# Designs tried in a protein design run: peptides against a protein of PDB entry 4KTY. Part 38

Target 1, 266 residues: chain A of PDB entry 4KTY
Amino acid sequence: YVLNDIGVIFYGEVNDIKTRSWSYGQFEDGILDTCLYVMDRAQMDLSGRGNPIKVSRVGSAMVNAKDDEGVLVGSWDNIYAYGVPPSAWTGSVDILLEYRSSENPVRYGQCWVFAGVFNTFLRCLGIPARIVTNYFSAHDNDANLQMDIFLEEDGNVNSKLTKDSVWNYHCWNEAWMTRPDLPVGFGGWQAVDSTPQENSDGMYRCGPASVQAIKHGHVCFQFDAPFVFAEVNSDLIYITAKKDGTHVVENVDATHIGKLIVTKQI

## One batch from the design tools (peptide; aimed at target 1 M147 H256)

Design b2_p19_4_s2 (made by RFdiffusion4, then SolubleMPNN; from b2_p19_4, 12 letters changed)
Fold by OpenDDE base, seed 4:
Structure b2_p19_4_s2 (fold): chain B 266 residues (1-266), chain A 19 residues (1-19)
Amino acid sequence: as target 1 above (266 residues)
Amino acid sequence: DPALKKAEIERIKKIVEEK
């Protein structure tokens, strides 16, 4: 999880699983320097750079360009005129080296690109890390641990009533570390996500969230456990919005989200 | 591009419409 510099990222759909190779290149020239530069740009104290909790959280924030002019600019609108289409990237090295040389955010990324670069960052700094793909991944925008789907009276989806969304797949990272800040047993793999999805205490970042805690329904632990929990386990709530302003829950689907979670075993 | 993330909202619409 640290020494491998080439990986496989799962993507696509649950019924059509696809894989792509990704070169992490954590040992390539200039990459470690770039990772240190990233932490410098984050104004991270030297004392914190040895703490995987702090490093992973900072990395989560800095791999995306939001808030802090971090590494990657996300784009989901199929407009990539001022950079490289997300699908054109094959590894982390070019992205990180471009960031280091230009000192400006690199365009463009989506979840697997963020995850790839973040994986390099973590591994480069000696943190065991892997990429995780979640099929039917929920994006809970209002932190209610459910995915609200609003329907018009005619049955059509009203996407204007909520910012909640479900993605066919989403990639994030798991980083291995002890969690002395959590109760015993909640160390090990920690979910961290550099794809800018939600604001976490003032910045677009996510994690580290204890995978063990989440698996056991403990969402009270730092960081961002409710959000990660919702990504993998939220219920779909189908709500009919009546013209009179009333909302009626018509259906609940507890099986759709997190249908498959996969990662490469190394 | 099959690699791009896709919103499932359209599929949900279809499912609801078929019910």
Scores: peptide ipSAE 0.150, ipTM 0.714, DockQ to the pose 0.264
OpenDDE base, seeds 1, 2, 3, 5: peptide ipSAE 0.088, 0.034, 0.085, 0.061; ipTM 0.734, 0.692, 0.722, 0.693

Design b2_p19_4_s3 (made by RFdiffusion4, then SolubleMPNN; from b2_p19_4, 11 letters changed)
Fold by OpenDDE base, seed 5:
Structure b2_p19_4_s3 (fold): chain B 266 residues (1-266), chain A 19 residues (1-19)
Amino acid sequence: as target 1 above (266 residues)
Amino acid sequence: DPVLEEIRNQNIKNIVASK
């Protein structure tokens, strides 16, 4: 997980799974220096740089440009006039070296680009890491562990009231580390995500969240376990917003979210 | 065609409209 510098990222649809090659290049010239530079830009204390919990959390914040002029600017509007289309990237090296050279956020990325660059960052710093793809990945906007889909009386979605959403697919990372800040047994793989989705204690970042904790329903463990849990296990709650202002639950779908979770075996 | 390739690869956010 640390030594492999070329990977495969899964994307597409659950019924049409696609793969793309990604060059992590964690051993390429200038990449380690760039990772150190990223931590410098984050103003991370030297004492914390040996702690994978702190490093992965800082990395999740700094790989995205929000809040701190981090590495990548996300864009999902199919207009990429001021940079490189997300699909044009083939690896992390060019992105990281551009960031180092320009000292400005690089345009543009989507989830697999964020995950690819973040994977390089983690592996470069000696943290075992892999990319995970979740099909029908939920984005819980209000931290209630469910997807609230508001419907008009005619059954159409009320887009104004509906803040939660579902990605066709979403990529994030798992990083391997001990968690002395958690009870025994909740070390190992930790979910971390650099795609800017939700604010976590003042910054767009996510994790590390114990995969074992999430698997056993322990969403109270730091960091951002409720959000990660919701990504893979949220129920769809269909709510009819009536004209009189009342809300009625019409249906619950517990099978839609997290239809398939895929990661490369190494 | 880079435009077509971008469309094919896009991560898309949806709201599932079903009963």
Scores: peptide ipSAE 0.390, ipTM 0.867, DockQ to the pose 0.172
OpenDDE base, seeds 1, 2, 3, 4: peptide ipSAE 0.259, 0.322, 0.199, 0.264; ipTM 0.818, 0.836, 0.619, 0.816

Design b2_p19_4_s4 (made by RFdiffusion4, then SolubleMPNN; from b2_p19_4, 9 letters changed)
Fold by OpenDDE base, seed 5:
Structure b2_p19_4_s4 (fold): chain B 266 residues (1-266), chain A 19 residues (1-19)
Amino acid sequence: as target 1 above (266 residues)
Amino acid sequence: DPVLEKLKEEMIKKIVASY
C-alpha cells in the first residue's frame, strides 16, 4: 500500500465494471519535493507534518484547487478547452510536476484523477493508502444522511427542490493510521476524499473518517463521518411536493446506494 | 417498480469524460 507505484482504478457501472491503469509514481524524481511543496502552500506547521491525521486532512483540501489554489481543478461539463481532459491523464506524476513548475492549479480532474493524485500524495509521505470505488455513490448536500428526492404531483423530479444527487460511481481514498483522537478500535483504514463535494468546517475537504466507525454507525466521530456514511448507506426518500406546500413520503429505497464498493488488493 | 427504476436512471449523475 506504500511501495506499489502502479495501480488499477475501478469505474463504469455496477453491472459493467471497468478498470483503468494509473501510475502513482511516488518514487519518481521531484514528487516528494512536490508533496512537501503542497504542504508548504497549505501553510502546514512543521510539527503537524508527522501526524497522518493532519496530513491526510490537509491533503484532502489541497489536492483540489478550491479555497487554496490546490493541485487540481475539477470539471464535469465536458468542456476542457483550457487544459487536459480528465480522461487523458494516465498517472499522478505529470500532474504533480506541472503543479510544482507552474505554481498554479492543473486542469482538469474528476474523481478518479483526484483519487489518483491523492493516493500518490499519501503514499509518498509514507501513509498506506488505496483507492476505493463506490457504485451508486450518494452526495448528501444537507447533512441529513438520506437522499431527498422531491417529486412533482405528476411523478417527475422537482429539480429546484432536489439538491441531493447520486453518482454512477465515485472514487475516494482510504488511508491507514492510528486514531488516538478516537476511542480504541477506530484506527486502521480512514476514508479521505479530495474531490470537492462539500464544505467541511470552511474548506472543501473530507476525512479522515474511521471506516470502522462508519460500519458501526458512529457518525459522530471526526471527521466528516456523516457525509461518508451517506455516500455508502443513504436511503432514497421519494417525497411528493404538493401544490399546497405539504410533503408526502411516497417511497423509501434502502438498497440502492452503495450497491458495490471495490478496492484493489494491495 | 419500473417507474422508480426509470426515475433512478434519470437521477444518476454521470461522470463526463472526453477522449
Scores: peptide ipSAE 0.340, ipTM 0.840, DockQ to the pose 0.060
OpenDDE base, seeds 1, 2, 3, 4: peptide ipSAE 0.337, 0.345, 0.337, 0.165; ipTM 0.839, 0.843, 0.839, 0.788; seed 2 fails the geometry check

Design b2_p19_5 (made by RFdiffusion4)
Pose (drawn by RFdiffusion4):
Structure b2_p19_5 (pose): chain A 261 residues (1-241, 247-266), chain P 19 residues (1-19)
Amino acid sequence: YVLNDIGVIFYGEVNDIKTRSWSYGQFEDGILDTCLYVMDRAQMDLSGRGNPIKVSRVGSAMVNAKDDEGVLVGSWDNIYAYGVPPSAWTGSVDILLEYRSSENPVRYGQCWVFAGVFNTFLRCLGIPARIVTNYFSAHDNDANLQMDIFLEEDGNVNSKLTKDSVWNYHCWNEAWMTRPDLPVGFGGWQAVDSTPQENSDGMYRCGPASVQAIKHGHVCFQFDAPFVFAEVNSDLIYITAHVVENVDATHIGKLIVTKQI
Amino acid sequence: QHFVPFNTPVPDTPKEWRS
């Protein structure tokens, strides 16, 4: 989780698992300096850089280009003007070195690309890290921790009213650290996510959220545990437009995986 | 990576975590 500079990112389907190799390249010339440059650009106060909670949260904001001209711009537009399609990248090095050289956000990325770059950032600084993949990953748009699926009278999905969504898969990172800001028992792996989905305190960032706190549903503990809980375990609520028609308690988060040791 | 319809079939098994 610190010294391995290559890895595997899982994607596809539960019974059709695909792998994508990834070069983290945290030891390559220019990368460590690039990680320091990322924190400088985020205007992160130096006095907080010894705190992995802060470093990881800043990283979750700065790895994406929204709000702060950070590292990577997301796109699903099937055009990818003036850049590289997200699927073309095979590691983090070219992205990070291009960012340091050009001093401009790099185009383009999707969830595994954000996760790969963020993993490089964490391991390079010495924060143990890994990439996790969540199949049938919920995206909660109204912060009620459930998927609200509005149906027309005919029983079809009303695409105007329905805002929540589900991904075939989503990848984020876990960072290892104590959580002195939380009661004892909630350190260890913290979910951190640099893929923009929902604002957290006015910026696109997410975490660190204690995985242990998410497991027992104690999502009151900072940061962004309710959103992460919703990604892995929200119920699907079918609502006819308002009457609750049905509840699917098993659809979301069918499997979560990471590379074996 | 893409969105899936809410009625997309899923394996008939308990949720799992692999680490």

Design b2_p19_5_s1 (made by RFdiffusion4, then SolubleMPNN; from b2_p19_5, 8 letters changed)
Fold by OpenDDE base, seed 4:
Structure b2_p19_5_s1 (fold): chain B 266 residues (1-266), chain A 19 residues (1-19)
Amino acid sequence: as target 1 above (266 residues)
Amino acid sequence: QHQVPFDTPVPNEPKRVIR
């Protein structure tokens, strides 16, 4: 998880799983320097750089450009005129080296690009890390641990009443570390996500969230456990919006979100 | 009973299938 510089990222649909190669290149010239530069840009104290909890959280924030002029600018609107389309990237090296050289955010990324670069960052700094793909990945926008789907009285979806959404797939990272800040048993794999999805205490970042804690329904543990929990375990709540403004729950689906979570073991 | 709405698949990029 730290020595392998080439990986596989799962994507596509749950019923049509696809794979793509990604070159992490954590040992390539200039990459370690760039990772250190990233932490410098984050104004991270030297004392914190040895703490994987702090490093992964900072990395989560800095791999995306939001808030702090971090590494990658996300784009999901199919307009990539001022950079490289997310699908054109094949590895982390070019992105990181461009960032170091230009000292400006690199355009553009989406989840697997963020995850790829973040994986390089973590591995480069000696943190075992892997990319995880979640199919039917929920994006809980209002922190209620459910995925709200609003319907008109005619049964059509009203997408204006909520910002909640579901990705056909979403990629994030898991980083291996001890969690002395958590109860015993909640170390190990920690979910971290550099794709800018939600604000976490003032910055677009996510994690580290204990995978074990999430698996056992513990969402009270730092960091961002509720959000990660929602990504993999949200119930779909179908709500009919009546003309009089009332909302009626029509159906609840507890089986749709997080239908498949895939990661490579090497 | 309602089904989850799906957007048109994107060849390579992730897609918000429910918005």
Scores: peptide ipSAE 0.062, ipTM 0.673, DockQ to the pose 0.064
OpenDDE base, seeds 1, 2, 3, 5: peptide ipSAE 0.028, 0.030, 0.030, 0.025; ipTM 0.666, 0.651, 0.687, 0.636

Design b2_p19_5_s2 (made by RFdiffusion4, then SolubleMPNN; from b2_p19_5, 9 letters changed)
Fold by OpenDDE base, seed 4:
Structure b2_p19_5_s2 (fold): chain B 266 residues (1-266), chain A 19 residues (1-19)
Amino acid sequence: as target 1 above (266 residues)
Amino acid sequence: QHEVPFDTPTPNVPKQVIR
């Protein structure tokens, strides 16, 4: 989880699982320097750089360009005129070295690219890390731990009534660390996500969230446990929006989200 | 927050789905 510089990222559909290779390159020349530079750009105190909790949280923020001119600019509109299409990247090295050289955010990334670069960052700094792929991954936008799907009276989906969404797949990272800031038993793998999905206390970042806590339904622990929980376990709530303005819950699906969570055992 | 269309023509990228 630290020494392996080549990885596999799962993607596609739950019924059509695909894999892609990703070169982390945490030992290549300039990569460690770049990771240190990232923390410098984040204005991270030296005293905190030995704390995997702080490092992973800072990394979560800095691997995306939002808020702090971090590493990667996300783009999901299929317009990549001023950079590299997300699908063209094959590893972290070129991205990180470009960031270090240009001192400007690199274009462009999506979830697996963010996860790949973040994995390099973590491993480079000695934090065991892996990429996980969640199929049918929910994005709870309003922090209600459910995925709201609004339907017109005719049964068609009205996507304008909510910003909640479900991705066919989403990639993030798990980092291994002790959590002395949490109750006993909630150390180990921590979910961290550098894809800019939601604001967390002022910045687009996510985690570390205790995987053990989330598995047991504990969402009260820092950081961002409710959001991560919703990604893997939110109920789908189908709501009919009536013309008179009333909302009626038509159906609840508690089995759809987080249908499969996959990671490579390395 | 993501402001992403439900479908993207880009192969193998995540897409928003509704079931």
Scores: peptide ipSAE 0.237, ipTM 0.676, DockQ to the pose 0.067
OpenDDE base, seeds 1, 2, 3, 5: peptide ipSAE 0.023, 0.024, 0.021, 0.224; ipTM 0.625, 0.599, 0.610, 0.673; seed 5 fails the geometry check

Design b2_p19_5_s3 (made by RFdiffusion4, then SolubleMPNN; from b2_p19_5, 8 letters changed)
Fold by OpenDDE base, seed 1:
Formats: C-alpha cells, sequence, structure tokens
Structure b2_p19_5_s3 (fold): chain B 266 residues (1-266), chain A 19 residues (1-19)
C-alpha cells in the first residue's frame, strides 16, 4: 500500500468493469518535494505533518484547486480547452511536477485523476493508501442521506429540483491510520476524497471518515461520515412534484446505490 | 459541484445516471 508505485484503477459500469493503469510514482525525483510543497502551500504546521488524520484531511483539500489553489482543477464538460483532458493522464508524476514548477493548479482532473494524485500524496508521506471505486455512487447534495429523484406528474424526471446525482462510478481513497479521536474499533481504513464534491466546514474536502463506523451506521463521527455513507448506502427516493407544490413519495429503491465497491488489495 | 447532465455519453469518464 505504500511501496507499490504502479496501480490499477477500476472504472466503467457495474456490468462492464474496466481497469486502467496508473503510475503513482511516489519515489520519482521531485515528487516527495512536491508533496511537502503542497503542505507548505496549505500552511500546515510542522506539528500536524506527523498526524495522518490532519495530513489526509489537508490532502483531500489541496489535491483539488478549489479554495486554496491546490493541485488539480476539475472539469466534466468534455471540452478541456485550456489544459489536458482528464483521460490523457497516465500517472501522478507529470501532474505533481507541473504543479511544483508552475505553482498554479493543473488542468484538468476527474475522480480517478484526483484519486491517483491523492494516492501518491498519501503514499509519499508514509500513509498506506488505496483507491476505491464505487459503482452507482451517490452524491448527496443536501445532506439528507438519501438520493432525491423528482418526477413530474407524467413520470418524467425533473433534474432541476435537486442537485443530488448518481455517478455510474466514482473513485476516492482509503487511508490506513489509527483514530484516537474516535471510539475504539474505528481506526483502520479511512475514506478520504479529493474530488471537489461538497463543502466540508468551509472547504471542498472529505474525510477521513471511518470505514468501520460507516459500515456500522455511525455517521456522527468526524469527518464527513454522512456524505461518505450516502455515497455507498443512499436510498433512491422517487418523489412526484405536484403542480400545487406538494411532494409525494412514489417509490423507494434501497438496492441501487453502492452495488459494488472495488479496491486493489495490494 | 458537478454539472454533468444525466446519461452523458462519456467513454472513460464517469457519468451521472438516473435509473
Amino acid sequence: as target 1 above (266 residues)
Amino acid sequence: QHEVPFDTPVPKEPKQVIR
């Protein structure tokens, strides 16, 4: 989880799982220096740099460019006019070295690119880390632990009434650490995500969220457990929006979200 | 915030879907 510098990222569809190679390159020249530079840009105190909880949380913020001129600019519009298309990247090294050299955010990334760069960052700093792919990954935008799907009276989806969405797949990271700030048993793998999805206490970041806590339904533990829980376990709530403004729940699907979570065990 | 329309045909990149 720390020594492997080449990995595989799962993507595609739940019924058509695909893999892509990714070079983490945590031992390449300049990469560790760049990771330290990232923490410098975050103005992270030296005392915090030895704490994987703080480091992973800072990393989740800094790998994306939002808020703090971090590493990667996300784009999902399939244009990518002023940079490199996300699919063109094959590893973390070029991205991190460009960031270090230019001292400006690198364009562009999507979830697997964010996860790849974040994985390099974590491993460089001695934190065991892996990339996780969740198929049918929910994005709960309003923090209600459910995926709201609004329907018109004719049964057609009205996508304007909610910002909730479901990705065919989403990639994030899990980092291994103790969690002395949580009850016993909630250490180990922690979900962290650098893809800028939601604001967490003032910044686009996510985690560390205890995987064990989430598995046991404990969403009250820091950090961002409700959001991560929703990604993997949200119910789809089909709501008919009536013309009079009333909402009626038509159906609930508890099986759609988080159909498969895949990670490489090395 | 992600603004990709649902069922956007993207070969490698993730897409938002409603089923």
Scores: peptide ipSAE 0.041, ipTM 0.621, DockQ to the pose 0.088
OpenDDE base, seeds 2, 3, 4, 5: peptide ipSAE 0.034, 0.027, 0.022, 0.023; ipTM 0.584, 0.650, 0.564, 0.590; seed 5 fails the geometry check

Design b2_p19_5_s4 (made by RFdiffusion4, then SolubleMPNN; from b2_p19_5, 10 letters changed)
Fold by OpenDDE base, seed 4:
Structure b2_p19_5_s4 (fold): chain B 266 residues (1-266), chain A 19 residues (1-19)
Amino acid sequence: as target 1 above (266 residues)
Amino acid sequence: QYEIPFDAPVPDVPKQVIR
């Protein structure tokens, strides 16, 4: 999880799983320097750079350009005129080296690109890390641990009543570390996500969230456990919005989100 | 700026879905 510089990223649909090779290149010339530069740009104290909790959290923030002029600019509108389409990237090296040379955010990324670059960052700094793909991944925008789907009286979806969304797939990272800040047993794999999805205490970042904690429903543990929990386990709540303004729950689906979570075994 | 190698697969971008 540290020494391998080439990986596989899973994507596509749950019923049509696809794979893509990704070159992490954590040992390539200039990459370590770039990772250190990233932490410098984050104004991270030297004392914290040996703490995987702090490093992974900072990395989560800095791999995306939001808030802090970090590495990658996300784009989901299919407009890539001022950069490279997310699908064009094949590895982390070119992205990181461009960031280091230009000292400006690199355009553009989406989840697997963020995850790829973040994986390089973590591995480069000696943190065991892997990319995880979650199929039917929920994005809980209002922190209620459920995925709200609003329907008109005619049964059509009203997407204007919520910012909650479900993605066919989403990629993030798991980083291996001890968690002395958590109760015993919640170390090990920690979910971290550099794709800018939600604000976490002032910055677009996510994690580290204990995978063990999430698996056992412990969402009270730092960091961002509720959000990660919702990504993999939120219930779909189908709500009919009546003309009179009332809401009626029509259906609850507790099986749809997080249908499959996959990662490469190394 | 960057060209996709001929043998490099292009992943489908994530899409929002409602089931």
Scores: peptide ipSAE 0.323, ipTM 0.684, DockQ to the pose 0.039
OpenDDE base, seeds 1, 2, 3, 5: peptide ipSAE 0.302, 0.248, 0.208, 0.306; ipTM 0.658, 0.653, 0.657, 0.653; seed 2 fails the geometry check

Design b2_p19_6 (made by RFdiffusion4)
Pose (drawn by RFdiffusion4):
Structure b2_p19_6 (pose): chain A 261 residues (1-241, 247-266), chain P 19 residues (1-19)
Amino acid sequence: YVLNDIGVIFYGEVNDIKTRSWSYGQFEDGILDTCLYVMDRAQMDLSGRGNPIKVSRVGSAMVNAKDDEGVLVGSWDNIYAYGVPPSAWTGSVDILLEYRSSENPVRYGQCWVFAGVFNTFLRCLGIPARIVTNYFSAHDNDANLQMDIFLEEDGNVNSKLTKDSVWNYHCWNEAWMTRPDLPVGFGGWQAVDSTPQENSDGMYRCGPASVQAIKHGHVCFQFDAPFVFAEVNSDLIYITAHVVENVDATHIGKLIVTKQI
Amino acid sequence: ADAALLEKRKADFEALHYN
């Protein structure tokens, strides 16, 4: 989780698992300096840089280009003007070195690309890290921790009213650290996510959220535990437009995996 | 029939993510 500079990112389907190799390249010339440059650009106060909670949270904001001209721009537009399609990248090095050289956000990325770059950032600085993949990953748009699926009278999905969504898969990172800001028992792996989905305190960032706190539903502990809980375990609520028609308690988060040791 | 309707709804709902 610190010294391995290559890895595997899982994707596809639960019974059709695909792998994508990834070069983290945290030891390559120019990468460590690039990680320091990322924190400088985020205007991160130097006095907080010894705190992995802060470093990881800044990283979750700065790896994406929204709000702060950070590292990577997301796109699903099937055109990818003036850049590289997200699927073309095979590691983090070219992205990070291009960012340091051009001093401009790099185009383009999707969830595994954000996760790969963020993983490089964490391991390079010495924060143990890994990439996790969540199959049928929920995206909660109204912060009620459930998927609200609105149905028309005919029982079809009303695409105008329905804003929540589900991904075939989503990838984020876990960072290892104590959580002196939380009661004892909530350190260890913290979910951190640099892929923009929802604002957290006015910026696209997410975490660190204690995985242990998410497991027992104690999502009151900072940061962004309710959103992460919703990604892995929200119920689907079918609502006819308002009458609750059905509840699917098993659809979300069928499987979560990471590369074996 | 109820099972088929539920699977159709899931597919329609999941497709919203990619619009």

Design b2_p19_6_s1 (made by RFdiffusion4, then SolubleMPNN; from b2_p19_6, 11 letters changed)
Fold by OpenDDE base, seed 5:
Structure b2_p19_6_s1 (fold): chain B 266 residues (1-266), chain A 19 residues (1-19)
Amino acid sequence: as target 1 above (266 residues)
Amino acid sequence: DKKEKLEKIKKQFESLAYE
C-alpha cells in the first residue's frame, strides 16, 4: 500500500465495470519535494506533519484547488478549453510536477484524477493508501443521511427542489492509520476524499472518517462521518411536491446507493 | 410499471463522470 507505484482504478457502470491503469510514481524525482511543497502552501505546522490524521485532512483539502490554490481544478462540463481533459491523464507525476513548476492549480480533474493524485500524496509521505470506487455514490448536501428526490405531480424530477445527487460512480481514498482521537477499535482504514463535494468546517475537504465507525453506524465520530455514511448507505426518498406545498413520500429505496464498492488489493 | 418509472427518474438526477 506504500511501495507499489502503479495501480488500477475501477470506473464505469455497475453493470459494465471498467478499469484503468494509473501511475502513482511516489518515488519519482521531484514528487516528494512537491508533496512537501503542498504542505508548505497549506501553511501546515511542522509539528502536524508527522500526524497522519492532520496530513490526510490537509491533503484532502489541498489536492483540490478550491479555497487554497491547491493542486487540481475540477471540471465536469466536457469542454476543458484551458487545460488537459481529465481522461487524458495517466498518472500523478505530470500533474504534481506541473503544480510545483507553475505554482498554480492544474486543469483539469475528476474523481479518479483527484483520487490518483491524493493516493500519490499519501503514499509519498509514508501513509498506506488505496483508491476505492463506489458505484451509485450519493452526494448528500444537507447532511440528513438520505437522498431527497423531489418529483413533480407528473412524476418527473423537480430539479429546482432536488439538491441531492447521485454519481454513477465515485472514487475516493482510504488511508491506514491509528486514531487515538477515537475509541479503541476505530483505527485502521480511514476514508478521505479530495474531490471537492461539500464544505467541511470551512473548506472543501473530507475525512479521515473511520471505515469501522461507518460500518457500525457511528456517524458522530470525526471527521465527516455523516457525509461518507450517506455516500454508501443513504436511502432514496422519492417525494411528490404538491401544488399546495405539501410533500408526500411516494417510495423509499434502500438498495440503490452503494450497490458495489471496489478496491484493488496491493 | 413502477420499476421502469423509477429507473427513468434515477436517470434524471444521476450525474455522469466524463470518459
Scores: peptide ipSAE 0.256, ipTM 0.822, DockQ to the pose 0.491
OpenDDE base, seeds 1, 2, 3, 4: peptide ipSAE 0.131, 0.247, 0.034, 0.025; ipTM 0.757, 0.828, 0.619, 0.590

Design b2_p19_6_s2 (made by RFdiffusion4, then SolubleMPNN; from b2_p19_6, 11 letters changed)
Fold by OpenDDE base, seed 3:
Structure b2_p19_6_s2 (fold): chain B 266 residues (1-266), chain A 19 residues (1-19)
Amino acid sequence: as target 1 above (266 residues)
Amino acid sequence: SSKEKLEKIKKEFESLTYK
């Protein structure tokens, strides 16, 4: 997980899984220097740089440009006139070197680009890391651990009331580390995500969240366990918003979110 | 059918990444 410099990222649809090659290039010239530069830009103290918990959390913040002029600017509107379309990237090296050279955020990324660059960052710093793809990945933006889908009386989605969303697929990272800050048994793989989705204690970042804790429904452990839990396990709540202002739960689907979670072994 | 309607809603509710 540290030595492999070329990987495979899963994407597409749950019924039509696709793969793309991604060059992490953690051993390429200038890449380690750039990763150190990223931590410098984050004003990370030297003592913290040896702590994978702190490093992965800082990385999750700095790989996205929000808040801190980090590495990548996200774009999902299919308008990429001022940069490179997310699909055009084939690896992390060009992105990181451009960031180091220009000292400005690189345009543009989406989840697999964020995950690819973040994977390079983690591996460069000696943290075992892998990319995980979650099909039907929930984005809970009101922290209630469910997807609230508001419907008009005619059955159409009320987009004004419906703030939560579901990605057909979403990529994030898992980083291997001990978690002495958590109870015994919750070390190992930790979910971390650099795609800017939600604010976590003042910054767009996510994790590290114990995968074991999440699997066992323990969402009280730092960091961002509720959000990650929701990504893979949220119920879909279909709510009809009546014209008189009343809300009626019409349906609950507990099987849609997190249909498949895929990662490359080794 | 109700199932078809729900599937349609799910598809409309899903966010798509580029490519």
Scores: peptide ipSAE 0.304, ipTM 0.834, DockQ to the pose 0.453
OpenDDE base, seeds 1, 2, 4, 5: peptide ipSAE 0.023, 0.024, 0.015, 0.033; ipTM 0.572, 0.596, 0.522, 0.684; seed 5 fails the geometry check

Design b2_p19_6_s3 (made by RFdiffusion4, then SolubleMPNN; from b2_p19_6, 13 letters changed)
Fold by OpenDDE base, seed 1:
Structure b2_p19_6_s3 (fold): chain B 266 residues (1-266), chain A 19 residues (1-19)
Amino acid sequence: as target 1 above (266 residues)
Amino acid sequence: SEKEKREKILKEFEKLAYE
């Protein structure tokens, strides 16, 4: 989880799983220096740099460009004229070295690019880390742990009322660490995500969230456990918005979100 | 069927990552 400098990222559809290679390159020249530079840009205090909880949280913020001129600019509009298309990247090294050289955010990334760069960052700093792919990954926009799908009376989706969304797949990271700030038993793998999705206490960041805590239904523990829980375990709620303004729950599906979660054991 | 209707809705609701 630390020594491997090349990996495989799962993507595609749940019924058509695909893999792509990714070169993490945590041992390449200039990469460690760039990771330290990232923490410098974050103005991270020296005392916190030895704490994987703080480091992973700062990393989740800084790998994306939002808020703090971090490493990667995300784009999902299929227009990449001012940079490199996300699919053109094959590893973390070129991205990190460009960031260090230009001192400006690098264009462009999507979830697997964010996860790849973040994985390099974590491993470079001695934190065991892996990439996780979640198929049918929910994006809860209003923090109610549900995917609220609003329907018109004719059965079509009301896009104006429907704020939540579901990715066919989403990639994030898990980092291994102790959690002395949590009750006993909630150390180990922690979910962290650098893809900018939701604001977490003032910044686009996510985690570390205890995987064990989430598995046992504990979403009250820091950081961002409700959001991560929703990504993998939200119920789909089909709500008909009536013309008179009333809402009627038509159906609930508790099996669709998080249909498959995949990670490699290397 | 109701299942087919929901599948159609989900197809429209789902975001696709660029590959």
Scores: peptide ipSAE 0.308, ipTM 0.864, DockQ to the pose 0.416
OpenDDE base, seeds 2, 3, 4, 5: peptide ipSAE 0.272, 0.244, 0.300, 0.265; ipTM 0.851, 0.839, 0.859, 0.847

